Peptides against a protein of PDB entry 6O8C. Designs and how they scored, part 196

Target 1, 262 residues: chain A of PDB entry 6O8C
Amino acid sequence: VGLRYEKISLPKIHPRYDLDGDASMAKAVTGVVCYACRTASTLLLYQELMRKGVRWLVELVKDDYNETVHKKTEVVITLDFCIRNIEKTVKVYEKLMKVNLEAAELGEISDIHTKLLRLSSSQGTIESSLQDISSRLSPGGLLADTWAHQEGTHPRDRNVEKLQVLLNCITEIYYQFKKDKAERRLAYNEEQIHKFDKQKLYYHATKAMSHFSEECVRKYEAFKDKSEEWMRKMLHLRKQLLSLTNQCFDIEEEVSKYQDYT

## One batch from the design tools (peptide; made by RFdiffusion4, then SolubleMPNN)

Design b2_p27_6_s3 (from b2_p27_6, 14 letters changed)
Fold by OpenDDE base, seed 3:
Structure b2_p27_6_s3 (fold): chain B 262 residues (1-262), chain A 27 residues (1-27)
Amino acid sequence: as target 1 above (262 residues)
Amino acid sequence: MEEERRRRREEEERKWEEEFKKLLEEL
């Protein structure tokens, strides 16, 4: 998941005064910086949507966690009740055995009791796993979403607006160079202005490309990499929760088989 | 000209929202 964008570079700017060449160069620069503005806007939108998705996924996983905890608690209550009832039954049969009655039934009930105690021990492992999950989801945990607010680009950075200002300056110079080309020859003073505007165009273009590369693209790529890593961990966590839920259902099913003896 | 630019931005945003909703449904 992620936006694909083309790698852009500025055209070569020749130092020679050439009205046709300078107009063509200015057109190409305008196109490149225009693409940078649009790309920066799209990269920002992607990150804002991803931040919304991260928040949604956190709430979803918290709900899954709470459901698992509730199911675990239900199973613990049921299992403890079943164990207590079997223990009472064992005591009754032990008294009957002292009178030489019902030896075969006592063996079966004792085996059930042993199985229930094993199920109870496995419940402790489920509890420890749930505590680990809770710790990972907690503020400051390994799966905290704080990175989503810190990493990448934000609307408050005004990167698109900054690039648009530079694009406007470049576009103005391009339109002037298009007029200069139509004149075919400039007066000495106009030629000097054209040379100065060419230097300004270079300055604005270089600034735009540096800003785009360093403040938009690099930060976006860092955000994307962190988001992909975090999402993989969250999906794995959700699968762990599902596994724990299924273990609770399996224990409940096993306990139900022994309820007829209680 | 400005209205066409606005419409294009709104359409791009709509497409991204739809793609993101599909992604969320797959998660």
Scores: peptide ipSAE 0.020, ipTM 0.443, DockQ to the pose 0.011
Fold by OpenDDE base, seed 5:
Structure b2_p27_6_s3 (fold): chain B 262 residues (1-262), chain A 27 residues (1-27)
Amino acid sequence: as target 1 above (262 residues)
Amino acid sequence: MEEERRRRREEEERKWEEEFKKLLEEL
């Protein structure tokens, strides 16, 4: 998961004045910084899409949670009703046993009551698990999506625009060096300007590469790593919710078998 | 009835896993 990009580096900048070499170097620098701009834009787009996906997944898991809580509540009501009915039946049979009715039926009803009480005890574990999940999904919980807003790069940072400004400056110098190369020989004043522009090119290129590495790539990698970890945890949590829902259905089915005895 | 409910749950789980995997591939 994540975008693949090539590791880029600036070409060597020789201090020697060489019109052919300087034009070739400037062309290579322009290419590298142009790639950095495009890559930064792609990395930003990826992060914005992931933030949308994160928000969608949070709402999906909240819906799954609410459905599970609803199902659990339904089962609790049904189970409590069955327990109360069986308890009434047990009391009736205990009174009838004093008047010579068969002990076998009371034993069966008592066994059903014991089974229902065991099922009721399992509801406490389901409730505790749901509370844990709720705590994890809460705004201060371990599965909060706050990281998605804090980590990585954002459009408001204007990283692509900043790189584009530097690329424009570099490109202008490259075009000048292409003209200088065509002249084959510069006058003294033009040679001094060329040397000065070469220093500017180096400065802009270094600034662009530092900005790309520190503000685009590093932050993207941190966002990617956190997103992958969070997504795995959310998948696991969703599976836990499904398991709890299944447990509620299993209890409901078992209770339904005993409703015929009530 | 129980097997059909289990099959539906397993199918729903498979569907959302596929959707999630697709989302991760598209992102």
Scores: peptide ipSAE 0.018, ipTM 0.470, DockQ to the pose 0.005
Fold by OpenDDE base, seed 1:
Parts: C-alpha cells; structure tokens; sequence
Structure b2_p27_6_s3 (fold): chain B 262 residues (1-262), chain A 27 residues (1-27)
C-alpha cells in the first residue's frame, strides 16, 4: 500500500572550476530536482485520491449504521409486543389456576416469558454497542476523518509549484553551463559569473531537496501510516455492525417462534 | 432463510473488502 519512490540524493558538487564537470553536475542536479517535482506531484495526487476514498467509506459506514439501527428498532418493537402478549396470557392462566385448572401450560408460558426477557436484555447490549459506534463515527470521535484534512500535503501548500520555481532556476543555470562548456574557455569576468552561478545552483538544489524531504516525503509518510491505521479500524467497525445486524435477525427469528402462543 | 441472509451479508462484506483492497492497491 502506497506509492513507491526512489530515494534521491544530490550529486557531489566539487568547488573546482571545471566547465565540463560543472555542466555534467548541473545536468545531474536538474534530473534529481525534476524527479523530486514529479514525485511530489504524484504523492499529492495519491493523498487527494485517498481523501476521496476516506469520505466515501465514511458515508458507506454511516449507511450501514443507519440500517443496523433501523433493524434493531424493528426487533425491539416486535419483542415488546410479544412480551406484552405473553404477560396478558400469564395473567389469564393465573386466574384460571384459582379455579382448579391444571398448571402444566402455565409453566411453558412462564418459561417463554423468561426467555423473552433475556432477549430484551441482549437488546440493551446491542444498543450500547451502537451508541459506542455512533460516538466513534461522530465528528469528534476516534474514527473521525479530521486527520485526512490535517495530515500530509495539500494543494494549498503549493509544494509542487515551489519546487518547480527552484527547478526553473536550476535549469536556467544548466543551460548556461552547457553554453559555457561549448566555449571551452571563458574570459575572466564570465568565469567569475560561472563560479557565482554554481553557488546559486547549489543553494537552489539544497533548498529543493530539503523542501522535498521535509514538506513532501515526510508528511506523505505520516499521512500513509495514519490512513492505514484508520482503514483497519473502519473495516473492523463495519464487521461489528454486520455482527450486530445478525444478532438482531437471530432475535427476530427466536421471537417469531413464540408468536404462535399469543 | 436466516442462514441464507447471513451468508449473503457476509458475501457482500467480502466483496466490499475486496473492492476497497483494490482501491488501496490502485492508489
């Protein structure tokens, strides 16, 4: 999971004035910073796509939650109705027993009543679990997607554009060094300009690599790690919702067996 | 009937996990 990128480093910049060496070095630096720009763009795109996926998954899990809550509510209504009917039946049989009618049927109905009360207690556990899930999915909850808006890099950071500006400056110096190489020998003043431009190239390259490493790569890795953790938790939560739904169906099926006694 | 509903839900969950895994792999 995540984009694979190559670890890049700047070539060694020798302080020695050498037109051939300096042109070759400048070409290599241009290549490295160009790769950094492309990589930064790709890393940004990945994060933006992941943010879309995160939003989609949140909505999907909210729908699953609402369906589970609906099913739970249906089962509670059915169970409460069944309990009330059994309680009425128990009261009728208790009155009949006072008139010397046999108690065998009262025992079975009382056992059913006890089972239904146990099922009602299990609904309390389901409700508590749903409340926990709701709290986790809430905007301030442990599964909130707030991290996706905070972690990583964003288009508003203008990291790609900042790197591109530095790349443009480096590329300009590279093309000048290519011309200087073609001249084979520079006049004293042109030699001094070349030496100064070599220092500028070094500063731009160093700035680009620092920005790439600190503001692009490191933040991307933090985003990636956080996304993987969050995704595992969301998948687990969805399994919990499915389990709760299945428990509601199991209760409904059991209650249906007792409706024939009402 | 209920066991079939359970199996269908588990299969839908599996399909979703696979789709999500593919999304993560494509990203």
Amino acid sequence: as target 1 above (262 residues)
Amino acid sequence: MEEERRRRREEEERKWEEEFKKLLEEL
Scores: peptide ipSAE 0.020, ipTM 0.496, DockQ to the pose 0.006; fails the geometry check
Fold by OpenDDE base, seed 2:
Parts: sequence; C-alpha cells; structure tokens
Structure b2_p27_6_s3 (fold): chain B 262 residues (1-262), chain A 27 residues (1-27)
Amino acid sequence: as target 1 above (262 residues)
Amino acid sequence: MEEERRRRREEEERKWEEEFKKLLEEL
C-alpha cells in the first residue's frame, strides 16, 4: 500500500568551468527537481485522499457499531421475554406435579430454561465486547483518527510551491547555461557571472533536495506507516462487529426454536 | 495550458479516489 516513487539524487556537480558540462548538469538538475515537485504533489494528494477515507471509514464503522447494538438490544428483549414465559410455564408444571399430573414434561421445560439462561449469560459477553469497541472508537480511544491530522504533509505547508520556486530559479540558470554553451566562449565578466550562477544552482538544488527529502518524503512515510497500522486495527474491529452481529443472529435463531413453549 | 493541467489533476484525483474506494471496500 502507498505510492511508489523513485529515489532521486542530484547529479555530480563538477567545480570546473565547462560550458558544455555545466549546461548538461543544469539540465539534469532541472529534471530531478521537476520530478521532486511532481512527486511532492502526488504524495500530498495521496495523503489528502487518505484523510477523507479515514473520516469515511470512521463513520462507516460507527454505523456498523450502531446496527450491532440495535440487533443485540432486540435479541435481549426477545430472550428476556422467552425466559419469563418459560419461568411461568415451569411454575405451572411444578403445581401440576404436586398433584401427580404431567411430571414428564417438566424435565424438558427445565432443560429449555437452562439453555435460555446460558444464552442470556452470553449476552453479557457481547455487551462487554461492544463497550470495549465503543471505548476504542471514542475520542481519545485507541482507534481515534487524530494521527491523520497530525502526521504527514498538508496543503498549508506549501511544500510544492516552495519546490516550484526553487525549480524556477534552477530553470532560469539552465536556460542561461544553454545560451552560454551556444556562445562557445564567454568574455571574462560573463564567465564570472556563469561561475556565480553555478554556485547559485548548486545552492538551490541542494535546498530543493533537502526540502523534498525531509519535509515531503519523510513525513509522507510516517503518515503511511501510521495509516497502515490504523487501517489494520479498523479492519480487525469491523470483523469483531460482524462476529458479534452473527452471534446475535445465532442466539435469535436458537430462541425461535423454543417459541412453542412461550 | 492551465485547463489541461487542471484536467490532468482532476483525472489523477479521480483515479486515486477510485483506487482508495476499492481499498476501503476490502476492509
């Protein structure tokens, strides 16, 4: 998961004055920094989409939770009703047994009552599991999405724009070096300007690469790692909710078998 | 030129949104 990008490095910048070499180097540097700008933009876009998706997933899981809680509540009501009815029936048969009537059926009803009580006990486990899930989804819980706002890069950082400014400066020097190459030989003053521009190009290129590495790539990787960890936890939680829902359906189905006794 | 750059960005955003939705459906 995540964007694939190539690791970029600056070409070797030779200190020697060479009009052909300097034009070629400047072209290569322009290409590298242009790639950094595009990559930074793509990395930012990915993070913004992930933030939208994180918010969406949180709401989806909350809906799944609410549905599970609703189903659990329905089953509890049904189960409690069945237990109360069976308890009434047990009391009637106990009275009949005292007059030596219908003793054989009391054993079956008592077994049903015992089964229903076991099912009722399982509801306590489901409730505790739902409470744990709720706590994890709550603000400040283990599955809070606060990391999505803290980690990574944001449009407000203006990283792409900062890189673009540096790219513009580098591109300007590249075009000058292309002209200088066409002249084949520069006058002394123009040669000195070329040497100074080469130093500026080196400075801008180094600054661009450092900014790209430290402020774009590193922060993106940290965001990606946090995202992957969080997504795995959310997936696991959704599976837990589904399991709890299925347990509620299984209990409901089992209770339905005893409706004739209620 | 600016409109074409905008269209390309919108298309890239759409593609990534679709891929992201697929990823979310797998969760």
Scores: peptide ipSAE 0.022, ipTM 0.458, DockQ to the pose 0.011

Design b2_p27_6_s4 (from b2_p27_6, 15 letters changed)
Fold by OpenDDE base, seed 3:
Structure b2_p27_6_s4 (fold): chain B 262 residues (1-262), chain A 27 residues (1-27)
Amino acid sequence: as target 1 above (262 residues)
Amino acid sequence: EEEERRRKREEEERRFEKEFEELLKKL
């Protein structure tokens, strides 16, 4: 669930010289750009927190993988030992059958041997699945976290600071327009300065809004979408690892039933 | 003289309004 923010737009700016209107407009512009600065800061913080979460989840899944590989290795050793012992027993009974001993016991042991060989084949499938998971988690794999360092906005981009500089310029002009409004009428030179400052205000405001939309919002949305996709894939992979672990435990339990025959 | 000064001020305001509208359209 991503951060919700409101779509902001600049108020309508009238070209006409109006001290009351210009002060009101400048106040509204200051409010909008102030909201953009705060929003950009919040969006940046969210992304930095998500990057930490991504790194944490990668390490967690690597640990789950290593535990699964360890368990798989134990089961392989146990299974191979059990198979070798059953094969020795089968050879002994085959020799005894040549001397008129009971056929029924040889049939049961042969069936156990066949079941153990099937379990060994299933273990090969688990190995291939673990190799696939390892390849996906590897550097350059489909689940690599490199996107988290590339996508979105970063503190080094200084987007919040750039917006804050523009906000400061806008705020200064707003305070001047508030004074100009209080005078009710300006001298000719002061009126010309006011007109120039109104142009500067618009320039700074438009630059701030463009920067906010293109460099903050757009990049944040791309990061958010990528993070949600990646997170779903990682959680699915973790479930696959759990399934493989459970299969190893199931094989170990079945092998334990046959250890008494060896 | 005072009417001429008023007319000149009104013409300067109209020029400023047009220049500002053009700036608004470019941004």
Scores: peptide ipSAE 0.025, ipTM 0.557, DockQ to the pose 0.907
Fold by OpenDDE base, seed 5:
Structure b2_p27_6_s4 (fold): chain B 262 residues (1-262), chain A 27 residues (1-27)
Amino acid sequence: as target 1 above (262 residues)
Amino acid sequence: EEEERRRKREEEERRFEKEFEELLKKL
């Protein structure tokens, strides 16, 4: 879910000298560039909040990983202990069978041993999955958060401040054009100044719109797309960790059923 | 004299309009 912004465009600027038209145009340009400044600020804030969220989610998933590794280790120890006890029991029963004990009890213990060995084999799959997750979370991994520092816009870029400077220049010209309109007719020198200021207004407006589109909007969209992709991958990885944890609990529960025979 | 001042103003307006149109075409 990203911020919605409206696509803005500059009003048509007519080359004709018209005090009423030029004041109206300058007002419209001021409004558009003011919206660009506000939007750029909002887009920056969103990205900074998302970067905080990314860092938080990385730490959360690292904690989930460490918990899963701990649980896996606990289950391995328990399972290995159970296997060793069953193997000792099997050896005792094999010796007793040579002396006329019922084949049925040895069969049950042997079946338990086979089941425990199958559970032990599943630990290898869990280990490989944890190693894959660890590799993906590593600083050079596919889920590294390095993109969050590289993509998008940052406060250090001073994009909002740059746009605000241009807006100030545009606003000054607009206020002058409002005064010029009130005079209804300018002297020759004042008319020439008005024409030059109209050119400056256009230059500042175009520069503001270019900067907004290329440095604010485009970079924000790239950051947004990367953040959405990364977030989906991280949420999927977290689900994988939870699944592995649940598998460890399921194995532990199954092993506990066989400890009563040990 | 007033007609010549009017003509000069109209020529300057046309020059400004052309220069502005050329600037618009370069952006």
Scores: peptide ipSAE 0.024, ipTM 0.560, DockQ to the pose 0.830
Fold by OpenDDE base, seed 4:
Structure b2_p27_6_s4 (fold): chain B 262 residues (1-262), chain A 27 residues (1-27)
Amino acid sequence: as target 1 above (262 residues)
Amino acid sequence: EEEERRRKREEEERRFEKEFEELLKKL
């Protein structure tokens, strides 16, 4: 999971004054930094979309939790009602046995009662699991999404804009170096300006690459890793909720088989 | 005068090359 991007590096920059070489180098640098700007923008967009997805998934899982709690509550009510009815029936049959009536039916009802009590015990485990899930989903829980607001790059960091400023400076120098190349030979003052502009280009390029690597790529990778870990935990939790829901349905089905005897 | 300008240019070029190489080594 994550965006694929190519590793970029600056071309080799030679200190020697060479109008043809310098124009070619400046073109290559412009291309690299342009790619960095576009990549930084794409990485930012991805993270913003992921943050929306995180919020959406949190709400979805909360809805799944509430549905599971509702179903569990329904089953508990039904099960408790069935148990109470069976217990009344057992008491009636126990009284009838004292008056010489059929022992075979009491055995079956007692077995049903034992099965219902086992189902009731499993419901306690479901409740404990739901409480654990609730604690994990709570603010400050193990599934808190605070990392999504802290990790990675944000629009407020202005990383794309900062890179774009550097790209503009580099592009300006590149266009000047194209002109210098067309002149084939510069006057002394223009040659000195060219040499200074080459140093500026190098400075801007290095600053752009450092900023891209440290403030865009590294932070993106950290965000990606955190998102993958969190997403895995959330998907597991959702699977747990589904399992608990299914257990509630299984209990309800078993109870329904015995309701005809009550 | 022209030979002095040439020597100054060559010396500035050598200084530029050296400073640029030193800058490259720091990166």
Scores: peptide ipSAE 0.025, ipTM 0.576, DockQ to the pose 0.761
Fold by OpenDDE base, seed 2:
Structure b2_p27_6_s4 (fold): chain B 262 residues (1-262), chain A 27 residues (1-27)
Amino acid sequence: as target 1 above (262 residues)
Amino acid sequence: EEEERRRKREEEERRFEKEFEELLKKL
């Protein structure tokens, strides 16, 4: 998962003056740095889209959490009401047993009461799980999205624009080297200018490649790795919320079977 | 005179090559 890009390297630059070789080298360098500019733009776009996706997923999981809490609260109210009604019924039957009523009906109601108390005890586990989830989603929690703003590259870094400036300088020298090649022989002054421009080309190319590798690629890879780890944890948490919601529905269904006895 | 001009050009070229190699080593 993630953008695939090819590892790029600069061609070997020979210090020797060669009009044909220098034009060919300058063309290759222009191509490499052009690819770096396009790749940096694509890597930036990917990260910006992922940041939007992270924010969206956080809000989605918060909504799922709030829905689960609401459902849990509803079930607790219903369960507590059912327990209180069964307890009243048990007290009435205990009074009636003193006057010779059949023990079988009291046994059934007592068994229902015991089952409802077990369901009530399970609500404590659900509550503890929801509290853990809330703590993880809270600011400073293990699933906070603060990393998405800190890691990687940002539009404010102007990495694409910086690389484009270097590409423009390199391209200008390349076009001059094409002209120099066409002349086949330069006068002394033009030869010296060509040699200086070759040094400038190398400087700009090296600067572009260092900037691309250290500021674009490395930061992107760090962002990607953190995003994948965080995403796995968030998806697991969402599955936990769904499981808790289903447990609440199961409890509600079971309680509904006993409401006819109340 | 032409041989001396050729010799000077070859010496300047060797100087440029050396300076460029030194620049390459610093990077």
Scores: peptide ipSAE 0.025, ipTM 0.559, DockQ to the pose 0.851

Design b2_p27_7_s1 (from b2_p27_7, 12 letters changed)
Fold by OpenDDE base, seed 2:
Structure b2_p27_7_s1 (fold): chain B 262 residues (1-262), chain A 27 residues (1-27)
Amino acid sequence: as target 1 above (262 residues)
Amino acid sequence: EEEEKQRELEKKAEEAEKELEKKAEEE
C-alpha cells in the first residue's frame, strides 16, 4: 500500500564551460526538479486523503463498538431474566419433590440452570474484552489517531511551494542558457555571468533535491509505515468486535432454547 | 563525504553570488 515514485537524481554537472553542454544539463535539471515538485504534491495529497480515511475508520469502529455493547447488554438482560425464572421453577419443583412428585423434571431444570450460569460467566469475559477495546480506542490509547496529525508532511509546511520557487529559479537560468547557446559565443563579461549562473543552478538544484528527499520523501515514508501498522491493528480490532458480536448471538440462541421452560 | 562535498559547493556558490552582487554595486 502506498504511492510508488521513481528515485530521481541530478545529472552530473561538469565544471567546464560549454554552452551546448550547459544548456543540456540545465534542461535535465529542470526536468528532475519539476518531477520532484509534482511528486511532492502527489505525496502530500495522498497523506491528506489517508488522514481523512483514518478519521472515517475510527468513527466506523466506534459505531461497531457501540453496537456490540448494545447487543451484549440485551443478551445480559435476557439471560438474567431466564435465570431468575428457572430459579423460581426450581423452588417450585423442590417443594413438589418433598411430596414425591416430579423428581425427574427437577433434574432436567437443574441442569438447565447450571448451563445458564455458565453462559452468564462467559458474559464477564466479553465485558472485559469490550473494556480492553474501549481503552485502546480512547484518547491516548494504542489505537489513537494522533499520529496521523503529527507524522508526514502537511500543507502548512509549504514544501511544494518551496520547491516551486527553486524550480522557477532553475528554469530562468535554463532559458538564459538556451539563449546563450543560440549566441554560440559570449563576450567575456557574459561568459563570466554564465559561469556564475551555472553555480547558482547547482545550488538551487542541490537545495531542491535535499529538500525533496529529507522533507518530502522521508517524512512520507515514515507516515506510510505508521499508517500501515495502525491499519493492521484497527482491522484486527474489527475482527475482535465481530467475534464478540457473534458470541453474543450464540448465547442468545442458546437461551432461546430454554425459554420454553420458563 | 558526499554531504561534505555538497556543503562545500553550496558555500562556494554563495560566495560567488556575493561577489557578483558586489560587482553589480560597483558598476
Scores: peptide ipSAE 0.017, ipTM 0.535, DockQ to the pose 0.038
Fold by OpenDDE base, seed 1:
Structure b2_p27_7_s1 (fold): chain B 262 residues (1-262), chain A 27 residues (1-27)
Amino acid sequence: as target 1 above (262 residues)
Amino acid sequence: EEEEKQRELEKKAEEAEKELEKKAEEE
């Protein structure tokens, strides 16, 4: 899960004045920083898309939750109705037993009543589980998506733009070094300018790489790790909801077997 | 004045080379 990118490093910068070497080095640096800009943009886009996906998944899980709650409520109503009917039947049979009826029929109805009460008790456990899930999904809950807005890189950080500015400076120096190479030999003053530009190139490149690593890559990786963890938890929660739904169906099926006695 | 400017440029160039050398050794 996540975007794959190549780890990049700056070429070794030799201190020696060499027009050919310096032009080649500057070209390589330009390429590396250009890659960093593109990568930073891609990483940003990925995170923005993931944030959208996270929001979507939250809504989906909330819908699943609401459906489960609805089903649970339906089963509770049905179960309560069945219990009330069985209790009425028990009372009728108890009255009849006082007159002349066999105890065997009352025993069966009483057993059904006991079973229904057990099913009713299990509904309390389902309710508690649903409440736990609701609390986890609530604002400030353990599965809140607030991290998605906090972690990683954002368009407002302007990381790509900052890198692009540095790339522009580097590219300008590279083009100058290409010209210097073409001259084969520079006058003393031009040589000094070249040496200064080489130093500037180094500083821009180092700044770009530092910014890329610390403000783009590192934050992206943190976002990725959190997203993966959160996603696993959300998927597990969905499975829990499904399990609770199935339990409701199982209870409903059991209750249906006893409706013939009411 | 030109000689003094030249000496200042040479000094700055030497400092720049030393800084590049130091950084190249640290990488």
Scores: peptide ipSAE 0.021, ipTM 0.549, DockQ to the pose 0.799; fails the geometry check
Fold by OpenDDE base, seed 5:
Structure b2_p27_7_s1 (fold): chain B 262 residues (1-262), chain A 27 residues (1-27)
Amino acid sequence: as target 1 above (262 residues)
Amino acid sequence: EEEEKQRELEKKAEEAEKELEKKAEEE
């Protein structure tokens, strides 16, 4: 979900010399380019806020990863200890079985041993999943945040300032056209200046709109699309981490049931 | 000199009008 902005277009500029029409047109152009400046500023602000959010989320997910790795390591140690103890017990019971003592208990302990070995084998899958997640979060990985620094617009691009310069030029011409309108009729030289200024207005306006569309809007849309895709992947990865953590807790709980036999 | 400046201004004005007309037709 990105910022919504209205599509803007320049009014038609008629070639005919008309002091009233030209003043009205210049006013409309000023309004459109002013909106472009404000919109460009808003789009830039959104991207800067999103970049902060991306950095924050990366650190959060890295912390979640480290916690999951820690929990996994704890479970592995616990499992290995439990397995070693059960194996010692099995050896003792096997010796006792030679004299026909405690046959039923040996069967139960052997079954526990088999279950623990199965749980231990599942740790390999968890480890592989954690390694995959680590690779994705690593520099150059699929979920690296390098795109956030490359995509979109940045304050250093000075897009808002560039648009503001063009807006100032347009506004100056508009104010002149307002004065020209008030004169009702211009002398020949002033009329020629007005015609030249009308051409300048058009060039400034078209340059502003092209810059807005190509350097502000297009880059913003690319950033927005990339951010949405990345965010979905990061949220999915976070869910995977939570699932792995829960699996570790489930294994720990199951192992705890067998600790009374060790 | 003033007539030549005036002629240059007229030529530039006509060129500006033609460019505006061309752009208005392309819209």
Scores: peptide ipSAE 0.021, ipTM 0.554, DockQ to the pose 0.845
Fold by OpenDDE base, seed 4:
Structure b2_p27_7_s1 (fold): chain B 262 residues (1-262), chain A 27 residues (1-27)
Amino acid sequence: as target 1 above (262 residues)
Amino acid sequence: EEEEKQRELEKKAEEAEKELEKKAEEE
């Protein structure tokens, strides 16, 4: 899961002055740093998209939660109504039983009442579970999405722009080295400039690679790891919500069996 | 003055080459 990128490394930079070799090396360095820029941009884009996805998923799970709460409330109302009706019936039959009438029916109604009370007790467990889920989804809860704003790379870091600046410097030197190669031989002063530019090229390249590795790749991997962990937890929570919803439906179905007595 | 500037440039170039050589050996 996540974006795959190729591991990049700088070509070996030979210290020897060689116009052909230096031009070839500079070309390769330009290619590598160009890839780093593109990769950094892609990694940033991915993270931004993932942050949007995280926000979307949070809202989806909140909707699932609210739906479950609504269903639970509906079932509680229905169940309480049934219990009250059965209790009234029980009282009537108890009065009749005092005159030795309908004793068998009273037993059946009492059993139904007991079953309904058991179902009512299960609602307390569902409520507790919903409260736990609510606490986890709340601001500062274990499933808060604050990590998505903290981890990884952000547009404000300007990593792509920083790499692009280095790439521009490298590219300029590369173009000069192409010209130098075309001259076949440089005057002494131009040779010295070439040597200095080669050192600058190395400096810019190493800085680019370090920045890419430490500020782009490493932070991306951290973001990826956090996202995977968070996603697993969110999926588990959704399963819990589904389970609670199903329990509510089961209770509703059970209550429906006693409608003839209510 | 121009000769001194050239010598300074040569010295800096030589230092840069040595630094490149050292880094290439460390790789």
Scores: peptide ipSAE 0.021, ipTM 0.554, DockQ to the pose 0.859; fails the geometry check

